Peptides against a protein of PDB entry 8PQO. Designs and how they scored, part 33

Target 1, 252 residues: chain A of PDB entry 8PQO
Amino acid sequence: VLLKEYRVILPVSVDEYQVGQLYSVAEASKNETGGGEGVEVLVNEPYEKDGEKGQYTHKIYHLQSKVPTFVRMLAPEGALNIHEKAWNAYPYCRTVITNEYMKEDFLIKIETWHKPDLGTQENVHKLEPEAWKHVEAVYIDIADRSQVLSKDYKAEEDPAKFKSIKTGRGPLGPNWKQELVNQKDCPYMCAYKLVTVKFKWWGLQNKVENFIHKQERRLFTNFHRQLFCWLDKWVDLTMDDIRRMEEETKRQ

## One batch from the design tools (peptide; aimed at target 1 F106)

Design b1_p18_6_s3 (made by RFdiffusion4, then SolubleMPNN; from b1_p18_6, 12 letters changed)
Fold by OpenDDE base, seed 2:
Formats: sequence, structure tokens, C-alpha cells
Structure b1_p18_6_s3 (fold): chain B 252 residues (1-252), chain A 18 residues (1-18)
Amino acid sequence: as target 1 above (252 residues)
Amino acid sequence: SMELYKLLANIVINTYLS
């Protein structure tokens, strides 16, 4: 098991982020090859648990059409079915990913708290001390080009170049986080993403767990760079606007 | 394959954020 807490600081408010996240996910999904093909929604309902209220979703990703033929032919039954259970109680979110074949031997859990701070809180997910001491804190700087793979880099998604016309935010210089503290008119937040990866397969555990974390970090970095650079597209939208857009997309 | 896990990671993150 490998745990890392990714801290993504953004020059947006927690309330703004809720809209921006939903917009950016929808936009990114449209741009991704393969779209929603092979996704089965089993459950999509409100939930209430221990004072936490939100939306619960259970999706199955059928990857049979997304893998090479030789993988499909060799894969055991259920190995290409990924279950995603998500609890969205913004500003808290939790996603649990499992596989039918691997059962307890495979787990990806992502727990996120969105806080109006600069990533200074320790153990925001309230882990036991023994568990917390094994968590690596990883700061993602969306303005740092060195954290972006060359193949992922797009100038139009570079926070160091982008300036929001509607808000005046950006571009983000090398010391943007420090300067943000002195800018009373610019809101900020941190997404604390605790990622737990378990891949119990003898000889491959560390390799696969580290690989998954590497991909998660890459995804978080690229996504939040997009979210910020798309600020002018979503900052004036309401949650009702987002819901309407989502409904329209489902009908297409 | 490592490519499969990359795909899985992309799916998970994109759906988690939605």
C-alpha cells in the first residue's frame, strides 16, 4: 500500500472550484478519446451518512474495447471491469476504485478535502498517527512547467502565460503562491487529495503502485492547469448552469 | 500492461472530478 497526499493550490475560491471542477471535467471528457463508451452507471442517488450529505455514484468501466486484442484474450473474467464508487459531498469527495478479478488485492482510493487555505493543514483527512507518518505530502504547482511532461504541455493551458480577462487573475509567476497572500482581492484554496493505492501482486506491488501514483499526479497537474486556464469560461456559470449543461450532454 | 494502468488512472481521475 502506498499513500500520498497531493496538495493542489489554486487562485480560486472553494465555491468557485465547485463550478470550475464540474465544467473542466465535462470539457476534458469531451476532449478525451473514447468518451463515455463502455461506462455503465449502476447507481446515481443522494446519500446521507454520519452527517455527510451528497451524491453517490456507482459506475462500471468495461475496458474490453479499450485494450489491445491480445490483452482482451488473455484477461481473466472480470479483470477488465473496473468499479468506481464515488461519494460527492463537496467540499469533501471520496472515490473508491476496485476490480472484479483482483478483489481485495487492488484498490485506488482518492479522498479530497477542499479548503480555503494554502495547503498548510497537516492530516486534514484525520488519519491515525501511525498511518499519517507514512504519507508523503506532494505539492503540485500548476505554474511550474517542469512538473509537466513535454507531450502534455500546451501553451493555452499554461498558467504562467494565461491571464483571466474576467477576473484579472494570472499569469502565475514563480512566486505566485507567496504573492497571493498579499492580494486581498484574489481568493485561494487547496485541494488536499489523499490517494491510497494498493496492488497486491508479488513482485509487482511497488512498481505498479508507484506507476499509478505517477499517473495520478500527472492527471491532477494537467487537470488543474486546465481548470485555471479555463477560468473565463466557467467563472460566471452557476451550479444550475452546470447541471443544465450536464443534462444536455447526457441527452446527446 | 503499464498502458492499461495509465488508462485506468485517467478514467478514475476524470470521473472522480465529475
Scores: peptide ipSAE 0.037, ipTM 0.726, DockQ to the pose 0.066
OpenDDE base, seeds 1, 3, 4, 5: peptide ipSAE 0.034, 0.035, 0.034, 0.036; ipTM 0.710, 0.711, 0.708, 0.720

Design b1_p18_6_s4 (made by RFdiffusion4, then SolubleMPNN; from b1_p18_6, 12 letters changed)
Fold by OpenDDE base, seed 5:
Structure b1_p18_6_s4 (fold): chain B 252 residues (1-252), chain A 18 residues (1-18)
Amino acid sequence: as target 1 above (252 residues)
Amino acid sequence: SMELYLLIANLVINTYLA
């Protein structure tokens, strides 16, 4: 098992991020051809548990159409079915990913707190001290080009070049986080993403767990660069606007 | 593949309400 807490600082408020995240997910999904194919929604309902109130979803991703024929032919039963269980109680979110074939030998859990700070809180997910001491804290700087793979880099998604016309935020220079503290009119937040990866196959555990974390970091970096650079597209939208957009997308 | 994983990860990690 490998745990890392990714801290993503953004020059947006916690309330703004709720809209921006949903917009950016929808936009990114439109850019990916066939992204929605093979998705089965089993459950989508409100939940309330231990003072946590939000939306619960259970989805199955059927990957049979997304892998080469030889993989599909050789894959064991259930190996190409990924289950996602998600609890969205913004500003807290939890996602659990499992596989039918691997059962308890495979787990990806992502727990996120969105806080109005600069990523300075320790153990925001309230782990036991013994567990917390094994968690690596990883800071993602969306303005740092060196954290982006060359194949992923787009100039229109570079926070160091983007300036929001509607808000005046950006471009983000090398010291943007320090400068943010002195700007009372610019909100900021941190997404604390605790990622737990378990891959219990002898001889492959460390390799696969590290690989998954590398991909998660890449995903978080690219996504939040997009989210910020698309600020002018979503900052004036309401949650009701987002819901209408989602319903329109479902009808197409 | 890496591309397949990234696609799934994008859908899973970011789409909580939809």
Scores: peptide ipSAE 0.041, ipTM 0.720, DockQ to the pose 0.058
OpenDDE base, seeds 1, 2, 3, 4: peptide ipSAE 0.039, 0.036, 0.036, 0.035; ipTM 0.711, 0.713, 0.712, 0.693

Design b1_p18_7 (made by RFdiffusion4)
Pose (drawn by RFdiffusion4):
Formats: structure tokens, sequence, C-alpha cells
Structure b1_p18_7 (pose): chain A 252 residues (1-252), chain P 18 residues (1-18)
């Protein structure tokens, strides 16, 4: 099983990231016809354990209504049921994604620490030493065009071409992280996203784990580029504003 | 993401019938 820590250094604060990430998930999913239908909340409760106080959820995403009929007929029982178990104790969060048919043999786990630093901490997740020694650290720079697939590139989602009206932050150059250390004002943080991918069937562990990690890097990059370029849309929101928008979207 | 869920389901279906 392969583990990688994706470090996403951002010119926002940890407080700001919480609101921005919630807004961005909802906004990026605003054009998807077929969003919200098929989402099933099995469990939604508070939890507390040794310093980590938060909210636990168990959700199921039924894809039967979103795939062609032949896919629904051919799919082994439960293969189209995606389970997501989430522990949200921001600035720490853990999510576990499984498939009902694959049980625990196909697993994607993301454990994230959101810290007010420039991604300089080592083993921020406190792994056992030998296990930590086998974790590749992958840095995601949202200003670096070379880290974006050309088919994914959108000028309107390019931090190199965006300046915030409300904050004046951006555009981001190759030295933006350096100018953060030499700066006393603009906030910054790093999301330490430790990703574990497990695929235990058909001897395809390596191929699937690698494919999933490449896709997770691409998604983390595109998502956080979008997040920064939308700074004017969400930077003035509070958590109460986010919860209100959630209840609003709940009516339908 | 919805894309990730679709990708997980597609992987299972692809390798189940291979």
Amino acid sequence: as target 1 above (252 residues)
Amino acid sequence: SMERFFRMAAIVLKYYYE
C-alpha cells in the first residue's frame, strides 16, 4: 500500500481555508445536473476523542441513477454504492471512501492537517517512524503552470492571472512563497493531505494506487487553483454564512 | 468528488470483467 503526503501551500489563512473549501466544493458542483440526488446520510453525530472533537458522518452515494442502464445491470451488487465516512474536527479531518461491493479491499483515506506554516513540518500526522520513512512528500504549487494538464488549463482559474478585488492578493508569481516569508501581512497556510490508497484485488495494487494518486494530485491542484481564483466570492463569508447557504440548498 | 466516485466504480467494473 502506497502513502503520499500532498502539501498544498496557500496564500490564505487556516480560518479562511475552512470557508473557502466549503464554498468551493459547493460552487464547483453548481453546474452538475445530478448532484444531491442519490446522496444518503446514514449517520450524522458529534464525537470526541483525546483532543479531537468534531462531527462524524456516514454517507452513501448511489450511482445507479447516474450511469447507463447496462452499467447498472452489469454492475455487481453494491459496486455502485460509494461509502464516505468523515471525521471533521477542522483544522483536522479524515475521510474514508469505500465501495460497498469491494468492502474494505478498495479504500481511499485522506487525513489532513491545516497548519499556519509554509509546509515545513515533517510527519505532521505522527506516523510510526518506519511507516513515515515510506511516505513521499509531494508539493503542490498553485502558481506553477507546468503542474497543470493543458486540457485542464483555464485562464479564469489561473492564480498567475488573477488579482483579488477585496484583498489585492495575487497574481501569483514563481516567488510568491518567498515573498510570504518576507511579508508581515498576507496570511498563509499549508494543507498536509496524507492519502492512503488500497486496492487488494487481482494483483492490481500498484497500478490502481498509482493511478489514484496521479488523479488525486491533479484534483488537488485544479481545486486549489479554483479556490484561490474565487477569493473575491468567499473571502468575506463567515462559517455562519456557509451554514446558511447549506440550509438554503437543503430546501429542494 | 463525484469524479472520484465514478472512477472508483469504473475501476471495479473494468477489472471485474477483465

Design b1_p18_7_s1 (made by RFdiffusion4, then SolubleMPNN; from b1_p18_7, 12 letters changed)
Fold by OpenDDE base, seed 5:
Structure b1_p18_7_s1 (fold): chain B 252 residues (1-252), chain A 18 residues (1-18)
Amino acid sequence: as target 1 above (252 residues)
Amino acid sequence: SLELYKTLANLILDYYFS
């Protein structure tokens, strides 16, 4: 098992982020060719547990159409079915990913707290001390080009070049986080993303777990660079606007 | 999420082709 807490600092408020995240997910989905194919929604309902209120979703991702024919033919039964269970109680979110074939030997859990700070809180997910001491804290700087793979880099998604016309935020210089503290009119937040990866296969555990973390970090970095650079597209939207956009997307 | 789905697909691909 490998745990890392990714801390993504953004020059947006927690309330703004709720809109921006949903918009950016929807936009990224539109830009992905063949997006949504092979996704089965089993459950989508409100939940209440231990004072947490939100939306619960259970989805199955059928990867059979996403892999080469020979892989599909050789894959064990259930190996290409990924289950995603998500509890969305913003500003808290939890996602659990499992595989039918691997059962208890495979787990990806992503727990996110969105806090109005600069990523300075320790153990925001309230782990036991013994567990917390094994968690690596990883800061993602959306302005740092060196954290972006060359193949992922787009100038229009570079926070170091982007200037928001609507808010005046950006471009983000090398000391942007320190400067935020002195800018009373610029909100900021941190997404604390605790990622737990379990791949219990002898000889491959560390390799696969580290690989998954590398991919998650890449995903978080690129997504939040987009989210910020799309600020002018979503900052004036309401949650009702987002819901309408989602409904329109489902009809297409 | 769709991005996560893509990541998982790539993981499976890498598993069989590495």
Scores: peptide ipSAE 0.047, ipTM 0.739, DockQ to the pose 0.347
OpenDDE base, seeds 1, 2, 3, 4: peptide ipSAE 0.036, 0.039, 0.042, 0.037; ipTM 0.710, 0.720, 0.734, 0.704; seeds 1, 2, 4 fail the geometry check

Design b1_p18_7_s2 (made by RFdiffusion4, then SolubleMPNN; from b1_p18_7, 11 letters changed)
Fold by OpenDDE base, seed 4:
Structure b1_p18_7_s2 (fold): chain B 252 residues (1-252), chain A 18 residues (1-18)
Amino acid sequence: as target 1 above (252 residues)
Amino acid sequence: SMELYKLLANLILEYYFK
């Protein structure tokens, strides 16, 4: 098991982020060829548990069409079916990813707190001390080009070049986080993403767990760069606007 | 999410090809 807490600081408020996240997820999905293909939604319902109120979703990702034929033929039954269970109670979210074939030998858990701070809180997920001491804190700087793979880089998604017309935020220079403290009118937040990766296959555990973390970090980096650079597209939207957009997308 | 789906597909590909 490998745990890392990714801390993503953004020059947006917690309330703004809720809209921006939903918009950016929808937009990113539209930009992907075959978006939604092979996704089965089993459950999408409100939940209430232990004072937490939110939306629960259970989705199955059928990857048969996304892998080469020989992989599909050699893959054991259920190996290409990924289950995603998500509890979205913003500003808290939990996602659990499992595989039918690997059962208890595979787990990706992503727990996120969105806080109005600069990523300074320790153990925001309230782990036991023994568990917390094994968690690596990883800061993602959306303005740092060195954290972006060349193949992922797009100039239109570069926070170091983007300036929001509607808010005046950006571009983000090398010291943007320090400068943010002195800007009374600019909101900020941190997404604390605790990622737990478990892959128990002998001889492959460390390799696969590290690889998954590397890919998760890549995903978080690219997503939040997009979220910020799309600020002018979503900052004036309401949650009702987002819901309407989602409904319209389902009808097409 | 679609991004997660893409990630998972890549993970599977990595497992079988490397």
Scores: peptide ipSAE 0.036, ipTM 0.727, DockQ to the pose 0.337
OpenDDE base, seeds 1, 2, 3, 5: peptide ipSAE 0.036, 0.036, 0.036, 0.036; ipTM 0.721, 0.722, 0.726, 0.726; seeds 3, 5 fail the geometry check

Design b1_p18_7_s3 (made by RFdiffusion4, then SolubleMPNN; from b1_p18_7, 9 letters changed)
Fold by OpenDDE base, seed 1:
Structure b1_p18_7_s3 (fold): chain B 252 residues (1-252), chain A 18 residues (1-18)
Amino acid sequence: as target 1 above (252 residues)
Amino acid sequence: SMELYLSIANLILKYYFE
């Protein structure tokens, strides 16, 4: 098991991020092929547990059509079915990804707290001390080009070049986080993303777990760079606007 | 639907399995 807490600092408020995240997820997903193909929604309902109130979803991603034929032919039963259970109680979110075949030997858990700070809180997810000492804190700087793979880099998604017309935020220089503290008019937040990866296969555990973390970091980095650079597209939207967009999409 | 897009797993799968 490998745990890392990714801390993504953004020059947006927690409230803004709620809209921006939903918008950016939708936008990013539209830019990818396949859409909702192979996705089965088993559950989509409100939940309330231990004071946590939000929306629970259980989805199955059927990857049979997404993998090469030889993989599909060799894959054991259930190996190409990924389950996603998600608890969205913004500003807290939890996503658990499992596989039917590997059962308890495979787990990706992503727990996120969105806080109006600069990533300074320790153990925001309230882990036991023994567990917390094994968590690596990883700061993602969306303005740092060196954290972006060359193949992922797009100038239009570079926070170091982008300036929001609507908000005046950006571009983000090398010391943007330090400067942000002195900018009273610019809100900020940190997404504390505790990622737990378990891949219990002999000889492959560390390799796969590290690989998954590498991909998660890559995803978080690119996504939040996009989110910021798309600020002018979503900053004036409300949650009601997002809901209307969702309803309109459902009707199509 | 947009709801199908609004998942971390969906982003992961689309990002890495295309």
Scores: peptide ipSAE 0.121, ipTM 0.775, DockQ to the pose 0.080
OpenDDE base, seeds 2, 3, 4, 5: peptide ipSAE 0.057, 0.071, 0.054, 0.055; ipTM 0.726, 0.757, 0.726, 0.727

Design b1_p18_7_s4 (made by RFdiffusion4, then SolubleMPNN; from b1_p18_7, 12 letters changed)
Fold by OpenDDE base, seed 5:
Structure b1_p18_7_s4 (fold): chain B 252 residues (1-252), chain A 18 residues (1-18)
Amino acid sequence: as target 1 above (252 residues)
Amino acid sequence: TMELYLLIANLILEYYFS
């Protein structure tokens, strides 16, 4: 098991981020070929547990149509079915990813707190001390070009070049996080993303777990660069606007 | 999410067939 807490600092408020995240997820999904084909929604209901209230979703991602025929023929039963369970109680969110074939031997858990700070809180997820001491804190700087792979880099998604017309935020220079403290009119937040990866197959555990973390970090970096650079597209939207957009997308 | 789905798909493909 490998745990890392990714801290993504953004020059947006917690309330703004709720809209921006939903918009950016929708936009990013449109840019991917194949769309949501092969997604089965099993459950979508409100939940209440331990004082946490939100929306629970259970989805199955069927990968059979996404792989070559020979892969489909060779894959063990259940190996191409991915289960995603999500508890969305913004500003808290939890996602659990499992696979039917791997069962208990595979887990990706992503627990996120969105806080109106600069990533300074320790153990925001309230882990036991013994567990917390094994968690690596990883700061993601969306303005740092060196954290982006060349193949992922787009100039239109570079926070160091982007200037928001609507808000005046950006471009993000090398010291942008320090400058935020002195800018009373610029909101900021941190997404604390505790990622737990378990791949309990002897001989491959460390390799696979580290690989998954590397990919998660890449995903978080690219996504939040997009989110910021798309600020002018979503900052004036309401949650009701987002809901309407989602419903319109479902009808197409 | 869709992006996570693609990541997991690539992991599965790499693990079993690459």
Scores: peptide ipSAE 0.037, ipTM 0.730, DockQ to the pose 0.386
OpenDDE base, seeds 1, 2, 3, 4: peptide ipSAE 0.035, 0.034, 0.036, 0.035; ipTM 0.709, 0.708, 0.723, 0.707; seed 3 fails the geometry check

Design b1_p18_8 (made by RFdiffusion4)
Pose (drawn by RFdiffusion4):
Structure b1_p18_8 (pose): chain A 252 residues (1-252), chain P 18 residues (1-18)
Amino acid sequence: as target 1 above (252 residues)
Amino acid sequence: SERFFMMAAITVVGYLLF
C-alpha cells in the first residue's frame, strides 16, 4: 500500500481555507445536473476523542441513476454504492471512501492537517517512524503552470492571471512563497493531505494506487487553483454564511 | 464526483475481466 502526503501551500489563512473549501465544493458542483440526488446520509453525529472534537458522518452515493442502464445491469451488487465516512474536526479532517461490493479491499483515505505554516513540518500526522519513512512528500504549487494538464488549463482559473478585488492578492508569480516569508500581512497556510490508497484484488495494487494518486494530485491542483481564483466570491463569507447557503440548498 | 465514478468503473470493469 502506497502513502503520499500532498502539501498544498496557499496564500489564505487556515480560517479562510475552511470557508473557501466549503464554498468551492458547492460552487464547482453547481453545473452538475445529477448532484444531490442519490446522496444518502446514514449517520450524522458529534464525536470527541482525545483532543479531536468534531462531526462524524456516514454517507452513501448511489450511482445507479447516473450510469447507463447496461452498467447498472452488469455491475455486481453494491459496486455502484460508494461509501464515504468522514470525521470533521477542522483544522483536522479524515475521510474514508469505500465501495460496497469491494468492501474494505478498495479504500481511499485522506487525512488532512491545515496549518498556518509554509509546509515545513515533517510527519505532521505523527506516523510511526518506519511507516513515515515510506511516505513521499509531494508539493502542489498553484502558481506553476507546468503542474497543470493542458486539457485542464483554464485562464479564468489561473492564479498567475488573477488579482483579488477584495484582498488585492495575486497574481501569483514563481516567487510568491518567498514573498510570503518576507511579508508581514498576507496570510498563508498549508494543507497536509496524507492519502492512502489500497486496492487488494487481482494483483493490481500498484497500478490502481498509482493511477489514483496521479488523479488525486491533478484534482488537488485544479481544485486549489479554482479556490484561489474565486477568492472574491467567498473571502467575505463567515461559517454562518456557509451553513445558511447549505440550508438554502436543502429545500429542493 | 469524478473519484466515485473512477472507483465504480474500476470495480465494474475489474469484475467483468477477472

Design b1_p18_8_s1 (made by RFdiffusion4, then SolubleMPNN; from b1_p18_8, 9 letters changed)
Fold by OpenDDE base, seed 1:
Structure b1_p18_8_s1 (fold): chain B 252 residues (1-252), chain A 18 residues (1-18)
Amino acid sequence: as target 1 above (252 residues)
Amino acid sequence: SELHFLIANITVNSYLKY
């Protein structure tokens, strides 16, 4: 098991992020996944658990059409079905990813708190001290080009070049986080993303767990760079606007 | 919301690319 807490600081408010995240997820999904093909929604309903209220979703990703024929032919039963259970009680979110074949030997859990701070809180997810001792805190700087793979870099998605016309935010210089403290008109937040990766195959555990974390970090970095650079596209949208867009997408 | 769902889907696709 490998745990890391990714801290993503953004020059947006917690309330703004709720809209921006949903918008950016929709856009990113269209660009990277080719849409909703192979996605089965089993459950989408409100939930209440331990005082937490939100929306629960259970989805299955059927990967049979998304893998090479060779992989499909050799894959054990259930190996190409990924289950995602998500609890969205914004500003808290939890996602659990499992696989039918690997069962308890595979787990990706992503727990996120969105806080109006600069990533200074320790153990925001309230882990036991012994567990917290093993968590690496990883700061993601969306303005740092060195954290972006060359193949992922796009100038139009570079926070160090982008300036929001609607809000005046950006571009983000090397010391943007320090300067933000003195800018009363610019809100800020941190997404504290605790990622738990479990892959219980002897000889491959460390390799796969580190690989998954590397991909998660890459994803979080690119996604939040996009979210910020798309600020002018979503900042004037309401949650009702987003809900309408989601409903329109479901009908296609 | 489908927030992490879409992120997770992107993550899965990233795994398939490598």
Scores: peptide ipSAE 0.042, ipTM 0.734, DockQ to the pose 0.095
OpenDDE base, seeds 2, 3, 4, 5: peptide ipSAE 0.047, 0.042, 0.039, 0.034; ipTM 0.738, 0.731, 0.733, 0.710; seeds 2, 3, 4, 5 fail the geometry check

Design b1_p18_8_s2 (made by RFdiffusion4, then SolubleMPNN; from b1_p18_8, 11 letters changed)
Fold by OpenDDE base, seed 4:
Structure b1_p18_8_s2 (fold): chain B 252 residues (1-252), chain A 18 residues (1-18)
Amino acid sequence: as target 1 above (252 residues)
Amino acid sequence: SELYFLIANLTINSYLKY
């Protein structure tokens, strides 16, 4: 099991982020090859548990069409079905990913708190001390080009180049986070993303767990760079606007 | 592997309300 807490600092408020995240997810999904195909929604309902109120979803991702033919032919039954259970109670979110074949030997869990700070809180997910000492804190700087793979880099998604016309935010220089503290008019937040990866296969555990973390980090980096650079597209939207966009997407 | 990257992208899509 490998745990890392990714801390993503953004020059947006927690309230703004809620809209921006949903917008950016929708846009990113449109750009995904075969977006939505092979997704089965089993459950999508509101929930309330222990004072937490949100939306619960259970989805199955059928990956048979997403893998090479030889993989599909050799894959055991259920190996290409990924289950995703998500509890979205913004500003808290939890996602659990499992596989029918691997059962308890495979787990990806992502727990996120969105806080109006600069990533200074320790153990925001309230782990036991023994567990917390094994968590690596990883800061993602959306302005740091060195954290972006060359193949993922796009100039139009570079926070170091982007200037928001509507808000005046950006471009983000090397010391943008320190400068935020002195800018009373610019909101900021941190997404604390605790990622737990378990791949219990003898001889491959560490390799696969590290690889998955690498992909998650890559995703978080690219996504939040997009989110910021798309600020002018979503900052004036309401949650109702987002809901309409989602409904329109379903019709396509 | 592209498979693991795909899984990572799916986790972001879980934030869709519908």
Scores: peptide ipSAE 0.058, ipTM 0.763, DockQ to the pose 0.051
OpenDDE base, seeds 1, 2, 3, 5: peptide ipSAE 0.034, 0.042, 0.047, 0.036; ipTM 0.722, 0.737, 0.752, 0.726; seeds 3, 5 fail the geometry check

Design b1_p18_8_s3 (made by RFdiffusion4, then SolubleMPNN; from b1_p18_8, 13 letters changed)
Fold by OpenDDE base, seed 4:
Structure b1_p18_8_s3 (fold): chain B 252 residues (1-252), chain A 18 residues (1-18)
Amino acid sequence: as target 1 above (252 residues)
Amino acid sequence: SLLHKLIANLTINSYLKY
């Protein structure tokens, strides 16, 4: 098991982020191949538990059409079915990813708290002290080009070049986080993303777990760079606007 | 990689409300 807490600081409020996240998710999903294909929604319902109120979803991703023929032929039954259970109770979110074949031997869990701070809280997910000692804190700086793979880099998604016309935020210089403290008019938040990866296969555990973390980090970096650089597209939208767009997208 | 695309799709789609 490998645990890392990714801390993503953004020059937006927690309330703004809710809109921006949903907008950016919708846009990013359009750009990814296979969005919607082979996805079975088993459950999509509101939930209320232990003070959390949100939406619960259970989805199955059927990967049979997404893998090469030889993989399909060799794959055991259930190996190409990925289950995703998600609890979206913003500002708290939890996603659990499992596989039918691997059962308890495979887990990806992503738990996110969105807080109006600069990533200074320790153990925001309230882990046991012994478990918390094993968590690596990883700071993602959306303005740091060195954290972006060359193949992922786009100038139009570079926070160090972007200037929001509507809000006046950006471009983000090397010391932008320190400068935020002195800018009373600029809101800020941190997304604390605790990622738990478990892959119990002898000889491959560490390799696969590290690989998955590398991909998650890459995703979080690119996504939040996009979210910020798309600020002028979503900052004036309401949650109702987002819901209307989601409904319109489903009808197309 | 295929795995990267899969992980990206899963993580992104987890926030989509159907």
Scores: peptide ipSAE 0.274, ipTM 0.870, DockQ to the pose 0.052
OpenDDE base, seeds 1, 2, 3, 5: peptide ipSAE 0.268, 0.287, 0.259, 0.259; ipTM 0.868, 0.874, 0.864, 0.863; seeds 1, 2, 5 fail the geometry check

Design b1_p18_8_s4 (made by RFdiffusion4, then SolubleMPNN; from b1_p18_8, 11 letters changed)
Fold by OpenDDE base, seed 2:
Structure b1_p18_8_s4 (fold): chain B 252 residues (1-252), chain A 18 residues (1-18)
Amino acid sequence: as target 1 above (252 residues)
Amino acid sequence: SELYFTLASLTVLSSLKY
């Protein structure tokens, strides 16, 4: 088991982020090659649990058509069916990813708290001390080009170049976080993403767990760079606007 | 982060395809 807490600081408010995240997920999904192909939605309903209220979703990702032929041929039955259970109670979110074949030997859990701070809280997910001491805190700086793979880099999605016309935010210089503290008119938040990865397969555990974390970090980095650079597209939208857009997309 | 796995999966799959 490998745990890391990714802390993503953004020059947006917690309330703004709720809109921006939903918009950016939808937009990013449209721009990606695979889109939503092979996704089966089993459950999509409101939930209430221990004072937590939100939306629960259960999706199955059928990856048979997404992987190379040789992978399909070698994959055991159920190995290419990924289950995603998600509890969205913004500003808290939890996603649990499992696999039919691996059962308890495979787990990806992503728990996110969105807080109006600069990533200074320790153990925001309230882990036991023994567990928390094994968590690596990883700060993602969306303005740091060195954290982006060359193949992922796009100038139009570079926070160090982007200037929001509607808000005046950006571009983000090398010391943007320190400068942000002195800007009373610019909101900020941190997404604390605790990622738990378990891949219990002898000889491959560490390799696969580290690989998955590498991909998650890559995803978080690229996604939040996009979210910020798309600020002018979503900052004036309401949650009702987002809901309408999602419903319209489902009909297509 | 409900749909993060969708994007993560696509990223992983993209790296495997090429």
Scores: peptide ipSAE 0.032, ipTM 0.714, DockQ to the pose 0.101
OpenDDE base, seeds 1, 3, 4, 5: peptide ipSAE 0.032, 0.032, 0.030, 0.032; ipTM 0.712, 0.715, 0.701, 0.706

## One batch from the design tools (peptide; aimed at target 1 F106 I110)

Design b1_p19_1 (made by RFdiffusion4)
Pose (drawn by RFdiffusion4):
Structure b1_p19_1 (pose): chain A 252 residues (1-252), chain P 19 residues (1-19)
Amino acid sequence: as target 1 above (252 residues)
Amino acid sequence: VVTYLIVVGAVMYFRETSF
């Protein structure tokens, strides 16, 4: 099983990231026809354990209505049921993604620490030493064009070409992280996203784990580029504003 | 092969829509 820590250094504060990430998930999913239908909340409750106080949820995403009929007929029972178990105690969160048919043999776990630093902490998740020694640290720079697939590139989602009206932040050059250390004002943070991918069937552990990690890096990059370029849309929102927009979207 | 494509695809479809 392969583990990688993706470190996403951002010119926002940890407080700002919480609102921005919630807004961005909702906004990026605003053009998807077929969003919200098929989402099932099994469990939604508070939890508390040894310093980590938060909200636990168990959700199921039924994909039967979103795939061709033949896929629904051919799919083994439960293969189209995606389970997501989430522990949200921001600035810490853990999500576990499984498939009902694969049970625990196909698992994607993301554990994230959101810290007000430049991604300089080591083993921020406090792994056992030997296990930590086998974790590759992968840095995601949202200003680096070379880290974006050409088919994914969009000028309107390029931090190198965006300046915030409300904050004046950006555009981001190759030295933006250096100018952060030499700066006393602009906030910054790093999301330490430790990703574990497990695929135990058919001897395809390595191939699937690598494919999933490559896709997770691509997604983390594109997502956080979008997040920064949307700074004017969400930076003035509070958490109460986010919860209100959630209830609003709940009516339908 | 078909089962493999479905299980991996379903997770990937979910991951694409999670963002």

